# Peptides against a protein of PDB entry 3PBP, part 11

Target 1, 203 residues: chain A of PDB entry 3PBP
Amino acid sequence: LNEKDLNLILNKSLVMYESLDSTTDVIVKRNVIKQLQFVSKLHENWNSRFGKVDIQKEYRLAKVQGPFTINPFPGELYDYTATNIATILIDNGQNEIVCVSFDDGSLILLFKDLEMSMSWDVDNYVYNNSLVLIERVKLQREIKSLITLPEQLGKLYVISDNIIQQVNFMSWASTLSKCINESDLNPLAGLKFESKLEDIATI
Target 2, 203 residues: chain A of PDB entry 3PBP as posed
Amino acid sequence: LNEKDLNLILNKSLVMYESLDSTTDVIVKRNVIKQLQFVSKLHENWNSRFGKVDIQKEYRLAKVQGPFTINPFPGELYDYTATNIATILIDNGQNEIVCVSFDDGSLILLFKDLEMSMSWDVDNYVYNNSLVLIERVKLQREIKSLITLPEQLGKLYVISDNIIQQVNFMSWASTLSKSINESDLNPLAGLKFESKLEDIATI

## One batch from the design tools (peptide; made by RFdiffusion4, then SolubleMPNN)

Design b2_p22_4_s4
Fold by OpenDDE base, seed 2:
Structure b2_p22_4_s4 (fold): chain B 203 residues (1-203), chain A 22 residues (1-22)
Amino acid sequence: as target 1 above (203 residues)
Amino acid sequence: SKIEKILNTKKEIGKFLVEKNS
């Protein structure tokens, strides 16, 4: 993660906090507040605590908002090492996609189906968050870095040795965003989770 | 509440995606 990704997550948490009202369940209110506090603390201490990606052993990402598990984890990637992580906004609200790159040249796009805040008041608290596999994109090249621009929704820039490529997943992410915001899953039926890859520039 | 609905929807989307990728 970079500072921008952390800022995006922080902003998401702020949006969630601002969405609290008198009709919100007490448990939800408490959990959102706790999450905001946690993310804010991470933002302040970004350099010190969370950076390890040990996928081979634990299938966990220890990044912003605590560790994450990936379900299902692609079996083909079991012996490969995660190299980069990024968070991409898919709307102007709170919805985002997580992307992880691997040293085989693969990208996985992930959905946060369970916010960590939901577990704060659970009796059997597990310090873990859930990431669900959406799509695997095979680039077949060494990935040096992942770049996101907050003003460009659903776009990820992948930098390799000699080229910058754009992964655009708004073809499905717009529908996903709508489903979340409207609390309606019907539009997911028949949706293809296939991102568009485009060469942007040579370097 | 709106937040509760959103959180529940995300959970259900997760289930959908897991089933799709299994």
Scores: peptide ipSAE 0.685, ipTM 0.960, DockQ to the pose 0.534
Fold by OpenDDE base, seed 4:
Structure b2_p22_4_s4 (fold): chain B 203 residues (1-203), chain A 22 residues (1-22)
Amino acid sequence: as target 1 above (203 residues)
Amino acid sequence: SKIEKILNTKKEIGKFLVEKNS
């Protein structure tokens, strides 16, 4: 991934964002916004490395406000390209995990640490680009798409060339949800953020 | 408020996760 490519991805994400309207499905809105947020963070990280702050205008257009960091961003993924993004609910619509795939076959599961869970109204949403790394899942496959099912909490379906795999993170997400909802961090102590990977179907 | 507690909790979770992954 180079600066030019990243700029292209950012621009594409911005175009997608700008295309959102009142007729856009809420899930689509969520995904597009999250994609833009993530790409913006990547771009910011890239700019920081080069000592430049580029595309301020685009950030302004997208109403992107700092900080623009995934903390920590896996250093190993710096040279790879984000390919897909998904948002997965972990409880009854309030708490969610953001997932981003990369062209090295990695998934990163991300937590929104600063945003209130709210409806994704075009005119009434909180744009927060703060994301925190929870887990990196290495699939070592070319990821074609990410699919989520609204009725399946804490589950992500990953489609590659020849297989559909399920990433199930309810082992930790249920605890995380409880911690958030109850404002109690104690259950996080000793919690392993290790998702379960299962082959679902061969394509 | 409940909202404030949730927000604070999320912030603290974020800090926790950062530390864990550092």
Scores: peptide ipSAE 0.681, ipTM 0.958, DockQ to the pose 0.491
Fold by OpenDDE base, seed 1:
Structure b2_p22_4_s4 (fold): chain B 203 residues (1-203), chain A 22 residues (1-22)
Amino acid sequence: as target 1 above (203 residues)
Amino acid sequence: SKIEKILNTKKEIGKFLVEKNS
């Protein structure tokens, strides 16, 4: 197994993940996610010593359902259509970032500011209609799908025609999580909401 | 309650972000 082969496996795994929908068997879905998690971990640690990779048996996939509002809505996006939506965990609790892609190649990262209740049940999810803009990321490419991995906090995989990219926003999301959990807004002062974009694999 | 504090914090974070991005 070389880096090229690993990238190929990663790509295949991501394609399989993309094919998952509401009609997909739960077992199949779980297996695909586990495979993707494993391969992604291998990719991240490619230059490091091979070690044991722990894969959680349980997973949670949350999909945001409309209607929802975005505040402020970027004026530049009024002429474009949302194409994909994903939720990304930012801590081991329930704090999440919502991501929406648009057909101009933009990603917007959004915060749910008006959660009505806390949901700890894996099978239950509370939808929020209020979303607040955190960051806009311009990719300047057609976004085919958004992929999240339950064990990879603050990471979003963006699939386009020729590349898989990772958006990593833990630089600010860790602080945000802390603010939420500790009920302290002070750390937000001066915080830059700038995500890191990295190429993961070429398709 | 802890939950109430979290909810209030989220609301305030929302306000902060709106102001930052407006």
Scores: peptide ipSAE 0.681, ipTM 0.959, DockQ to the pose 0.417
Fold by OpenDDE base, seed 3:
Order: C-alpha cells, then sequence, then structure tokens
Structure b2_p22_4_s4 (fold): chain B 203 residues (1-203), chain A 22 residues (1-22)
C-alpha cells in the first residue's frame, strides 16, 4: 500500500458513502460508514516515507452478537472467543459472506443459507442466525479489526498489531454468486474454497 | 417465483457446504 493507493481508496470510500440511500441494506450502510472512518484515519496518519500507517484506534464494524448457529462449528475453535464480525458483498445483487474472527487468530467465512434477521447494535437482538462454514483461515495473530470495502467484492481487510492483510475469496465467491443468481448448484462441484491472503501494509 | 428459487438455492448451498465440511 502506498499513498496513491490510499488516496484512491479514500476517494472511492467517499463515493460509496454518498451513494447510500433508503434501499441500501443496513449492514451495507454500516460497512460504508466504517470504511470511510477507517480510511480517513489511515490517510491522516499516513507516513509516506516509510509506507506505514499509525492506527491509534481499533475500527470494528460490529460487535459479535449472538446467538449464531454455525454448521459445522470448527472443533478447534470451541474454546476460543469470537472477536469481530464483518459482512462482505460478493456481487452487486447483495449476496454476501459473513466473516467472524476469533482470539486464536482464525477467520471463518460463513454463508447465510437462510433468511437472517440480524442486529448489529448493542440494544438489538438477532432473530435468526443460521450460518454455514465455508472456509477457515488461520492468521496466527491477534485480529483487532475487520474492514470491508463495499466496492471491492469478495475482499476483507484484516487489521492486526503491525500489519494490514487482505483476504480475497473471489476465486470461489464468483462461482457461489453465480450459483445463487442462476439457481444452479452444478458449478459448486469441485470448487475449491481457498482464499488468498496478502500483506497490504505494515503498521 | 425468482425469490423462492433463490431462497431454495441458498438452502441447498448450505446443505452442500455442511456436507463438504463434515
Amino acid sequence: as target 1 above (203 residues)
Amino acid sequence: SKIEKILNTKKEIGKFLVEKNS
């Protein structure tokens, strides 16, 4: 990540913010707002000389609010605590993936197989939370924040102590989107649910 | 309806994923 890239992201984030309307999903709205806040903060603290950013505050999209039914729940995560949650769009039709981080440094990517009534505010409750495991990504570091850029489909930015990493799952999400939109499961056969992890910037 | 098809598809995808990860 360089200054030019950051400026581009900032500009895009602003455009996305301005595009919010009454028809936009509440989660999408929240994502855009949090994105803008995060990117703005990064921009303010950009060190062009070293290619570093100073993140003084953790930017959470939302607190994990239960109950969630995750099937199957990874046995290895049974004793660990969920720390962050994010929703990532995979197409322009509002198909989305849910990501949950755990305090062991794991990310799980989840599919909403049923209609969900989600609440991301502390004072609200979740009515239905059926989630299905797609992939587990092990980062082996403390995950402080999850950031999504709504215009960047199938990408999640993970903030840890000293690094920003990108998780890109469009390799499989594009196929998943197609399956949903076309009501055809055939393309799922043989599909590898393996996301790409890339270091974006050091903090 | 298209919506019904989508909902059913999502449900089936869920089943598929569960089986894959079992």
Scores: peptide ipSAE 0.685, ipTM 0.960, DockQ to the pose 0.392

Design b2_p22_5_s1
Fold by OpenDDE base, seed 3:
Order: structure tokens, then sequence, then C-alpha cells
Structure b2_p22_5_s1 (fold): chain B 203 residues (1-203), chain A 22 residues (1-22)
């Protein structure tokens, strides 16, 4: 199952790569390439029966292009440092969730009102953004990388020590998307913002 | 309502939800 899942991720990453065209934002293109490279490396290591994946520094450099604020910021995270950032599509209408990982092994899922650009380059800057906390997921592991697949709505892949985990938040994101698109907040009432965490592969 | 306005309202809602958890 683990190998199969990894292959699936690789295949989807390839499809994502192939979907890139001249109209694709340069930053997005770069990020997709980096993700593909990372997944390919994982696959290679799996095939070679290497029990450990060497994650290069470059795969940890994903960040928002510009300053941002998180409201509310979880008090427990004040003493920790953000390590990775990812943007996950929740529909085909450009609605997105932002995810930030911390060195305590936490993931925070964030709602954005403005467009955000993510970069693998440290020196890129775009603009200031405001983000709203939706959910905190505690993995209690060193998060090495975050992978998103545009074809997989509301799913985030988290790479940590010898494991790939999937965070699936479509349970609430589908409703959120509907609310945005229909300009109706009523469906949010009583909605539980709890994502599903699943182990995909042990590497 | 505009999408922008809806997003603002969602943001406010989410903030209140977090406060309720504390």
Amino acid sequence: as target 1 above (203 residues)
Amino acid sequence: KSILETKKQIGKFLIEEQKAKE
C-alpha cells in the first residue's frame, strides 16, 4: 500500500508538471518543479530500498512572498518557528487554504482573503497579507516538507521522518467553498473544522 | 454580496470560533 501510494503521488506530481504552460505564473511553475523533484527523489529512494530520504535544504525554503499576519495566532506557537508554507486549492474557483508548519510539529490551516504567492526562494517579496486561523493540527514530528497537488482538492501531504501523511480537510473546506461561492455563511454554523490525518507511506 | 465581502465575513466568523475554543 505504501509503495502504491507513493507511486500515485509521483504520478499526480507528473501530471501537475505537465499541466504547466506559458500562462502559468513563474513562481508557481518553480514550486511545481521543486515538488516534483522532491517526490521523484522519494520514489527513487523507495525503489533503491533506502530507508532514509535526504531532504535537501531547498525543499524547506517555501514561504509566502511577503509579510503576513495570523489572527488569532496560537499562543503555544509563539516560541516556535515556522518551517514550511503551502497553499491548497479547495475548489476550481481559486479558493485556497494556506498551511504553515512549525518546528514543534504543528500545522496551522489558514483562511486568506487576498491572493498569496508562495516561493521556494528566500528573497522573494510581494505584499502584506492577513490570514485567519481555521485549525491547528499537531503532528508532533519534524516536518520536512509540504506537498500539494492541484488535482487533489483540500489535501496536503506532509513529509516527516520516514513517513508521508495526508491531511484532508475537505470535510469542512467543501462547505467553506460553497459559502464563498454562494455568498452565504449559513452553512458554516455548526461546522466542525477538523481535518483527517492519514498515514500514506512509510519511507 | 460580493465575494470579497463574504470572505471578510467568513474571517470574522472564524475568529469568533477560535475565541470560543479558548
Scores: peptide ipSAE 0.644, ipTM 0.941, DockQ to the pose 0.315
Fold by OpenDDE base, seed 2:
Structure b2_p22_5_s1 (fold): chain B 203 residues (1-203), chain A 22 residues (1-22)
Amino acid sequence: as target 1 above (203 residues)
Amino acid sequence: KSILETKKQIGKFLIEEQKAKE
């Protein structure tokens, strides 16, 4: 997450939290609080330029028990710590990909198939924010930061070991965007979810 | 289909794709 994205998620989480009242369902209230705690922890770790974002194992629990789930979570990353999070727009219609970096030098690209913002309808309550694994990119570098540019759809900039690299996933994200917008999954068949990695600059 | 339903279906698809890679 760049600082802006963290702030955005934090703000959204705060708005949700502030919307809670005595009439709010206990389960909903608990989930929103857990989400806020998670995001706040991420924010604190981000501000501490040196802090590892420890995604506590408790937040990885099954849909019913946690504010966030990553499915499937790569088994190899289970013992590693998330270091950065970013949200990347893939179109102008608010479709986005979430990226999380880990201290082993891995990036995971995630799809939000369920959003908590939609869960406030009691009849359609979603128990957690579901994140689905699209792709794992192994950089094997110390990732210092993730940068996104609002004007550049489907592009993520990774700063690691004095190198800036661009991850471009528009090869599949354009199709994904189309599928969402047209409510047609047929174009996903045979699609390769492989991002392009390119060195941009040395620093 | 609603955007919500489409996203749910995409999620299911992606999960199956990932399982197939393992």
Scores: peptide ipSAE 0.645, ipTM 0.940, DockQ to the pose 0.500
Fold by OpenDDE base, seed 4:
Structure b2_p22_5_s1 (fold): chain B 203 residues (1-203), chain A 22 residues (1-22)
Amino acid sequence: as target 1 above (203 residues)
Amino acid sequence: KSILETKKQIGKFLIEEQKAKE
C-alpha cells in the first residue's frame, strides 16, 4: 500500500460514512465508523512516516516572490507554518475554495479572486497569485491531513491525531457560487462566512 | 459582468469584511 492507495481507501471510507442516514442499520453504522477510524489511523501513521510536505518553503517565497499572496493574512498566523493545502469544489463548475492549514491548528479558507485565464500562450501564463481570506477556522489540533472528495461539495475533512472532523462551508459557499455564476453580489450582503465543524470519528 | 470582474469584486468584498472584523 502506498500513500495514494491509503488516500483512496480513506476517501472510500469517508464516502461510506456520508452515505449513512437515519435509516441505516445501527450495526452497519458502527462498522462503517470503525472502518473509518481504522483507515484514518493507518493514514496518519503513513503520513508521519513519509514526512510532512513542507509547504513552508513555498509560503515564505510567496510573501515576496511567491506564487500566491493571501489577503488579508491573519496576523496571528505569521509565526506559524503552513502544513497542508487543499482545494474544495463548491459547485459542479469551476468554482473552488482553497484551504491552507497551519501548525497552530488553524484552517484558512481562501477565495481565488483572480482567475488565471489559462492563456494557451505559454508566454502569458499569469500565475494566480491572489487569494482572499474568507474564514479562519481554529481547530486547536495538529492537522495531519486535509482530505477532499470531488463528489462532496463544500466539504473538507481534517485529520488530526485523534479525530476526523468535517468542515462544511456550504452554508456560505452555495451563495458564493451563485454570486459568481450569476454575476450578482447582492446575496453576499449579510452572509455569514461561518463553516460548520462536525466530529466525524475518533481515531 | 464577466466572471473575472465578478470574482474581483467578490475579492474586494471579502477583504472589506475581514477588515470590519479587526
Scores: peptide ipSAE 0.626, ipTM 0.944, DockQ to the pose 0.360; fails the geometry check
Fold by OpenDDE base, seed 5:
Structure b2_p22_5_s1 (fold): chain B 203 residues (1-203), chain A 22 residues (1-22)
Amino acid sequence: as target 1 above (203 residues)
Amino acid sequence: KSILETKKQIGKFLIEEQKAKE
């Protein structure tokens, strides 16, 4: 993680925060606020060590807010609570994966099999209720934030109390993107939906 | 095929993959 990456993370968190309104689900609102608070704290810590970082505000709206239905829903997660949500672009054509974190330290990667108009904008606030489970990643830690970087396709940054980890799912997402764009499912045969987890930085 | 139809088919595929893991 470098200064540029931190700024991007913070910008995304700010955009999410700014998207909140009176119609936003209470749980979603709380999660976004918590994310912003945590990322802001990280930024403060960075500034204390390396000096002031200028923040360039970007307006990239997240598309998905609850409520949603996950199919199949992992039985092991039934008693746990969703804590964060993020959308990750997998190509330049606006195909994306949805990620949801849970308070057991699990991440689920989800596919939007029904394309609906989704926006954080008040004028176009629509939920996509259909999300298909692709993969569950067990981190076994308290997840504070889910962050993406615009220039990094198929990569999710998971912020916990003491570490930032990267989940890279381009091993399968590149194929998925191709299948969508070419309207051909053949390449999915035998594909392993296993993401790569890497430690990025301690915090 | 339309993008929408493709996505629906992918969804069905993925659901079946998860069922196979159970």
Scores: peptide ipSAE 0.640, ipTM 0.940, DockQ to the pose 0.416

Design b2_p22_5_s3
Fold by OpenDDE base, seed 3:
Structure b2_p22_5_s3 (fold): chain B 203 residues (1-203), chain A 22 residues (1-22)
Amino acid sequence: as target 1 above (203 residues)
Amino acid sequence: MSKLETKKQIGKFLVERAKAKL
């Protein structure tokens, strides 16, 4: 874990904590709180040149939840292998899209309708591992890598053999972000989930 | 709605949309 990864996990844990309400499952609440406490202690110790991380016995039982389930999974992709994964921020509130590439040259854009949490009890797993299909983009080329820039919201860079392409999904992601942040789904009605693909450079 | 509940409802919406396109 580097400082950047720690900050990302901290921010995600804070967002999860802030999302807790009276209707949230007790196990989910417990796991989110424990995760936030753990990550906060790690962050404090990272900033403290001299701090020993005292990991409480309960934290030794923590497991990362996974794998994710994609729903629906495109039938055409059952015969293909996932090659890369990326997470793209769509706003400053830590809303994100997951992208997975396949060896057929497809990209799938996915929504996390359930947040991944840590299980702090070996016997009590929280199955918050859902990803929902938003869009499939067919590039018809071998995808070597996926790059994201934190300062560029809703943009994914795809590197193939000799081309860098940008996938820009802010056309719909801005509305999706608004829906999440305002707790209003009405703007989703009639929204087109069509990303813009553009060639950026030949390499 | 909470942010978590909103995300769940968005997920349901997107699932139904995706099924209609397949």
Scores: peptide ipSAE 0.623, ipTM 0.933, DockQ to the pose 0.653
Fold by OpenDDE base, seed 5:
Structure b2_p22_5_s3 (fold): chain B 203 residues (1-203), chain A 22 residues (1-22)
Amino acid sequence: as target 1 above (203 residues)
Amino acid sequence: MSKLETKKQIGKFLVERAKAKL
C-alpha cells in the first residue's frame, strides 16, 4: 500500500459506514465497524511509520464510514492493528485478492465478493463493500511492507525485519479466477485455500 | 449467471466455509 491507496481505502471505508442504518444486518454493521477500526488503525500505523496523514479532515467531511466488511473477521485479530494492505491480481481479467497484514504477524487473504461501485447515485448506493476471509497466514513476524509485482499473478512479497517471504496462492486463486470468469462454482468444492510460503532472502 | 452474481455466490460459499472452521 502506498499512502494514496491507503487513503483510497480509507475513503471507501468511510463511505460504507455512513451507509449503515437501522435496517442493516447486525453482522454487516459489526463488520463495517470492525473494518473502519481496522483502516483507522492502519492509518494510525501508517502515520506513525511513514508520516502523519491527516485523516481528520476527510473523517470530518465523511460521516464515520467503513469501506469493507471483513466476513468473518477473525476474532483473534480484534486486539491487533492492521499494518499493511495490498491488492494482488490473480488473472489478466482484473480479478484480485486483497491482503491485509496485522501487527501480530498475520496475513489475511480476502475476496471482494461485491464490486466497490462507488455509485455516486444516492439511489444505487451499494453501501456494503464486502471482503470475505479466504485464508489467514500466520508469519509470527513484524511485517514492514507488502510488495506485489503486476507480472507475477497470485504472488505477494512480505518484508519483515530480517527476511523477505513469498506468499503464493495460485494453488487456489487459479481455480477461483476460473470460477469467476466461467460463472461456475463447482470447482470450489473441495478446494483447499492453503497458500505456499517460501523464504526468498534473508535481510 | 453474471460476474457480479458469481462473485456474490463465491462470497457466500467462503463465508459458510469460514464458519464451518470455527
Scores: peptide ipSAE 0.623, ipTM 0.931, DockQ to the pose 0.558
Fold by OpenDDE base, seed 1:
Structure b2_p22_5_s3 (fold): chain B 203 residues (1-203), chain A 22 residues (1-22)
Amino acid sequence: as target 1 above (203 residues)
Amino acid sequence: MSKLETKKQIGKFLVERAKAKL
């Protein structure tokens, strides 16, 4: 779990929640609330394991970063708690996948389709940061930790109680990276977003 | 197309795909 990433998402989720009003679409409200709930629980779990994270200093920084959504949020995960987050590079550039684990043993792979950092470099202000659901991987085990290695593109290591598993998504992430870098979506047509799961070691 | 616009379009594609599976 990257503390910085957790705090970033928590702060964005808080800002998004605060932006909800009577005119906000019901689906948007539901998604924002559910996102805040799982991130808040994740933060609680983090604090229980690693000590109190000072959210207040980070909240001031997050006000600059606008709301953050997951779209669509899997309905089955509404009652579960996020447990870990990781960011995985898919190329030697800036393209990355966000991974979030849940206490049901699910891992979701997410695409950042809207980044506020890009809004500063472009004349277009983007109010909302967005994560888009790519894939749900069901591991059916308690996920203790997520590990990434900078030299290993499109690979995530999942640590459970008795096993380390590798999730390899380069089968689709290489195509996704190409689409981003070449500004061509045609290769996405018919692409299967199915990650390879492999047992690496028993622990 | 800008990288930003490409990402937005990819996002839209993925959202529609995800909705079709749900």
Scores: peptide ipSAE 0.620, ipTM 0.930, DockQ to the pose 0.552
Fold by OpenDDE base, seed 4:
Structure b2_p22_5_s3 (fold): chain B 203 residues (1-203), chain A 22 residues (1-22)
Amino acid sequence: as target 1 above (203 residues)
Amino acid sequence: MSKLETKKQIGKFLVERAKAKL
């Protein structure tokens, strides 16, 4: 991706976001918002690298779309381009993990520690969309797409050239969900955030 | 603790954990 291509993707993502209305499906709204968040972060990283002003950051701030931050961002991924984003439910629709793929074949699993204003309620706007790194999964494959199935909690399907792989993070996501829902962090002590990767099908 | 505060604390925990691994 060059700067021009990134700007084009960002503009498309903004247009899609602006096209969202009250009739738009909740899943579609969520996906568009998350895509915008992802592309926004890519653009911030790009601008940081090149010392350029993010004109669209000002637009996003003006449109109450907020800055997006990944903390910490893996240094090794700084030179790579993110390719896909997905959101995976880890419980009965309340808690979710954000996944981002990169062109090096990495997946990052991210925790949303601040409630993003996916509320169409202007009053619940969060000015900072914070994403926290949980895990980096190295697939070492070109990732074509990410698929999530609503009925399959804590599972992400990764489509590459010749294979569909499942990333299953329920080993830790079930505990994380409980910690959130019960307001108890004690079970996080000693928890391994290691997802299971399995080959599902050849293409 | 509110759900929001819980998420913030989880976030802090995860940030510190991730920094220790990088």
Scores: peptide ipSAE 0.621, ipTM 0.931, DockQ to the pose 0.476

Design b2_p22_5_s4
Fold by OpenDDE base, seed 1:
Structure b2_p22_5_s4 (fold): chain B 203 residues (1-203), chain A 22 residues (1-22)
Amino acid sequence: as target 1 above (203 residues)
Amino acid sequence: MSKLETKKQIGKFLIERALAKL
């Protein structure tokens, strides 16, 4: 993400915030506020001389440059601020998981059930990218950075002050990928959305 | 089913699952 892209996202988030009124759904209000808080914090960190928010070049995937909503938004995270975002490929196609970290040390794994690019082709103008909650991983540590490796499907590296941890969600993401690609939801029945956390290195 | 429709249905499934845990 460059400064221009961040400013664009910030402006979009502000416009959405300004559009909130008394008739706006409470969930929508919460999601817009959280997005604004996230982007604002990223912007502050970007302007801070020391915060190379190494929002990896992967956020140049222009596809996540829109306002997003999280459904359901975890109530416990309402008072916390999003700190990092990453997109992780789950197959060699185009299926991906979005990960967002919070300042409580939580990581949420999110599914994109609607893409903004597809909402232009559909009669229903969707203003927001829909993100659906899959899993919350509680790390109970300050998350400094999220790293993904293109060759490592369904793996996220979480950098904290003293440790690098791997979150591996291929246990369920392989099934999810199959469901998407085969247009069959039956394999989701009884699937456990439980990621494996592993310590990789002390730093 | 289209890939788009499949994703929408997966989204619905996941929302229902998440709400059932709340």
Scores: peptide ipSAE 0.620, ipTM 0.934, DockQ to the pose 0.546
Fold by OpenDDE base, seed 4:
Structure b2_p22_5_s4 (fold): chain B 203 residues (1-203), chain A 22 residues (1-22)
Amino acid sequence: as target 1 above (203 residues)
Amino acid sequence: MSKLETKKQIGKFLIERALAKL
């Protein structure tokens, strides 16, 4: 994509958004909005961070909750399909990690660097589906489902064919939560974003 | 720094970190 192509896609996405009316199906509305968010984020990244959007470094997660922009996207996952998505709380506030599974048995842990507006108010709508790569966890298993328990901060349960595994990222997520809440990034320096994987049960 | 700005800066940090590993 060049800037012109991105602008064209943005314009098309805006036109599509503007075509939404009261008769438009809720799913269609949601998908169009998410598409606009994705493209708007690409445009923002183009202008603010990258000067050039390398589409090859961006993964469009087109799911029920997508599209999302994942940045950077692990190149090894380009040939694989995203299978599941989960959101995991990391504190008792509203700080959360997004997890996406792939059919290669990878998990990616993602940070929402911009708040997704769930607002349907056009004037106040933040067109953002930005997700930033924190960690890739390679399970090397077919991931059937992702489970989160609201009472278990920074924990993700991964169900595969014969095993339930826990991914525990509180080792870094506690620090990340603190950084967000205190508006201090200093604790991120030297922080290892390495989650603990543990087998919980055999199925 | 606002929470939003903090998140943006964290995002920048994480991107830079991730790109350095690729």
Scores: peptide ipSAE 0.618, ipTM 0.934, DockQ to the pose 0.464
Fold by OpenDDE base, seed 2:
Structure b2_p22_5_s4 (fold): chain B 203 residues (1-203), chain A 22 residues (1-22)
Amino acid sequence: as target 1 above (203 residues)
Amino acid sequence: MSKLETKKQIGKFLIERALAKL
């Protein structure tokens, strides 16, 4: 995820929020509000690290963009701020997992069940950005950065003050990749979505 | 089934699984 991607998500979340009316289902309203809060916090953190993003220009150029959602969003994370985001390849076919870190030291691993057309191309606009919760990993540390290596499928490196940790999710991601590529969900039955956490180096 | 439809069904499966743990 880059600044442009974050801005796109923010714009979508804002458009969704503005589309809320008195007839909108209470659950939908709550989900949109929570998403907007999440993305806003993520944006604030991004701006602090990478400089001010002029959201206003991009928002004005944003055509009605369909929903971006994280479902379900862990209730415990509503009060926390997203600190980092990374995309991790799980195969050579461009299947990927999204990871978001929070200031409570949590990681969430997310599945893109809808192709995020981050295409600003009006003609190829896919209206729905959906992220689905796979796993929450609690590190209980201040997460400074997330690193991925393109040659290392299904691995995320988490840098904190004192340690580099590896999150390895190939135990389930290999099966997930297979399910996607073969169009067969049967292997998901009974699959444990439990990543391995290992200490790599002390800093 | 298309790759896109497969992803949607996986998403549904994962949502249902996550909600069952809550």
Scores: peptide ipSAE 0.620, ipTM 0.934, DockQ to the pose 0.552
Fold by OpenDDE base, seed 5:
Structure b2_p22_5_s4 (fold): chain B 203 residues (1-203), chain A 22 residues (1-22)
Amino acid sequence: as target 1 above (203 residues)
Amino acid sequence: MSKLETKKQIGKFLIERALAKL
């Protein structure tokens, strides 16, 4: 099993978990949960044994290629190191949120207010990606991995030492997507940027 | 407003909101 195969199995296990409903047989439900716990534990052991995924590699795999600036950068995070990065789709039109984790157990949710148009025009080359702070989520856990499923809009799975958590930001991201697509900012007035955190499984 | 300009204005809005909480 390589890292890619493990991630694929983990993603499949998460999709199977999300497919569970009140009509699902109790044996099937138990088997899916056990499979998710097992694969998550393997993923944890893999990351600990082979080293943390170098954030530089994650930056290369993310659509957000560095260098980037975060505005405003949370002053509390100046002494902490970024550990993981993920890009989460919020609609089918390629609008996305960037998430960065830190070694204090914080997640920051970021908006790309400037797209790198690869303008082949040398004069308009934005050398720095602009990322704008939307929300800080404090998990108070060592974050080992961030997982996204392309079919699950506005959902991020966070793997820590003993738990898988889901961060769901569709409460505000659906409005944000609408604002982008309709070119109307009025729906942002009074919007709360508060993500839902939910425990999915203990490892 | 273009999609690019909309994103810039959203960015400005979010920065102003973040600064107001400090």
Scores: peptide ipSAE 0.610, ipTM 0.938, DockQ to the pose 0.388

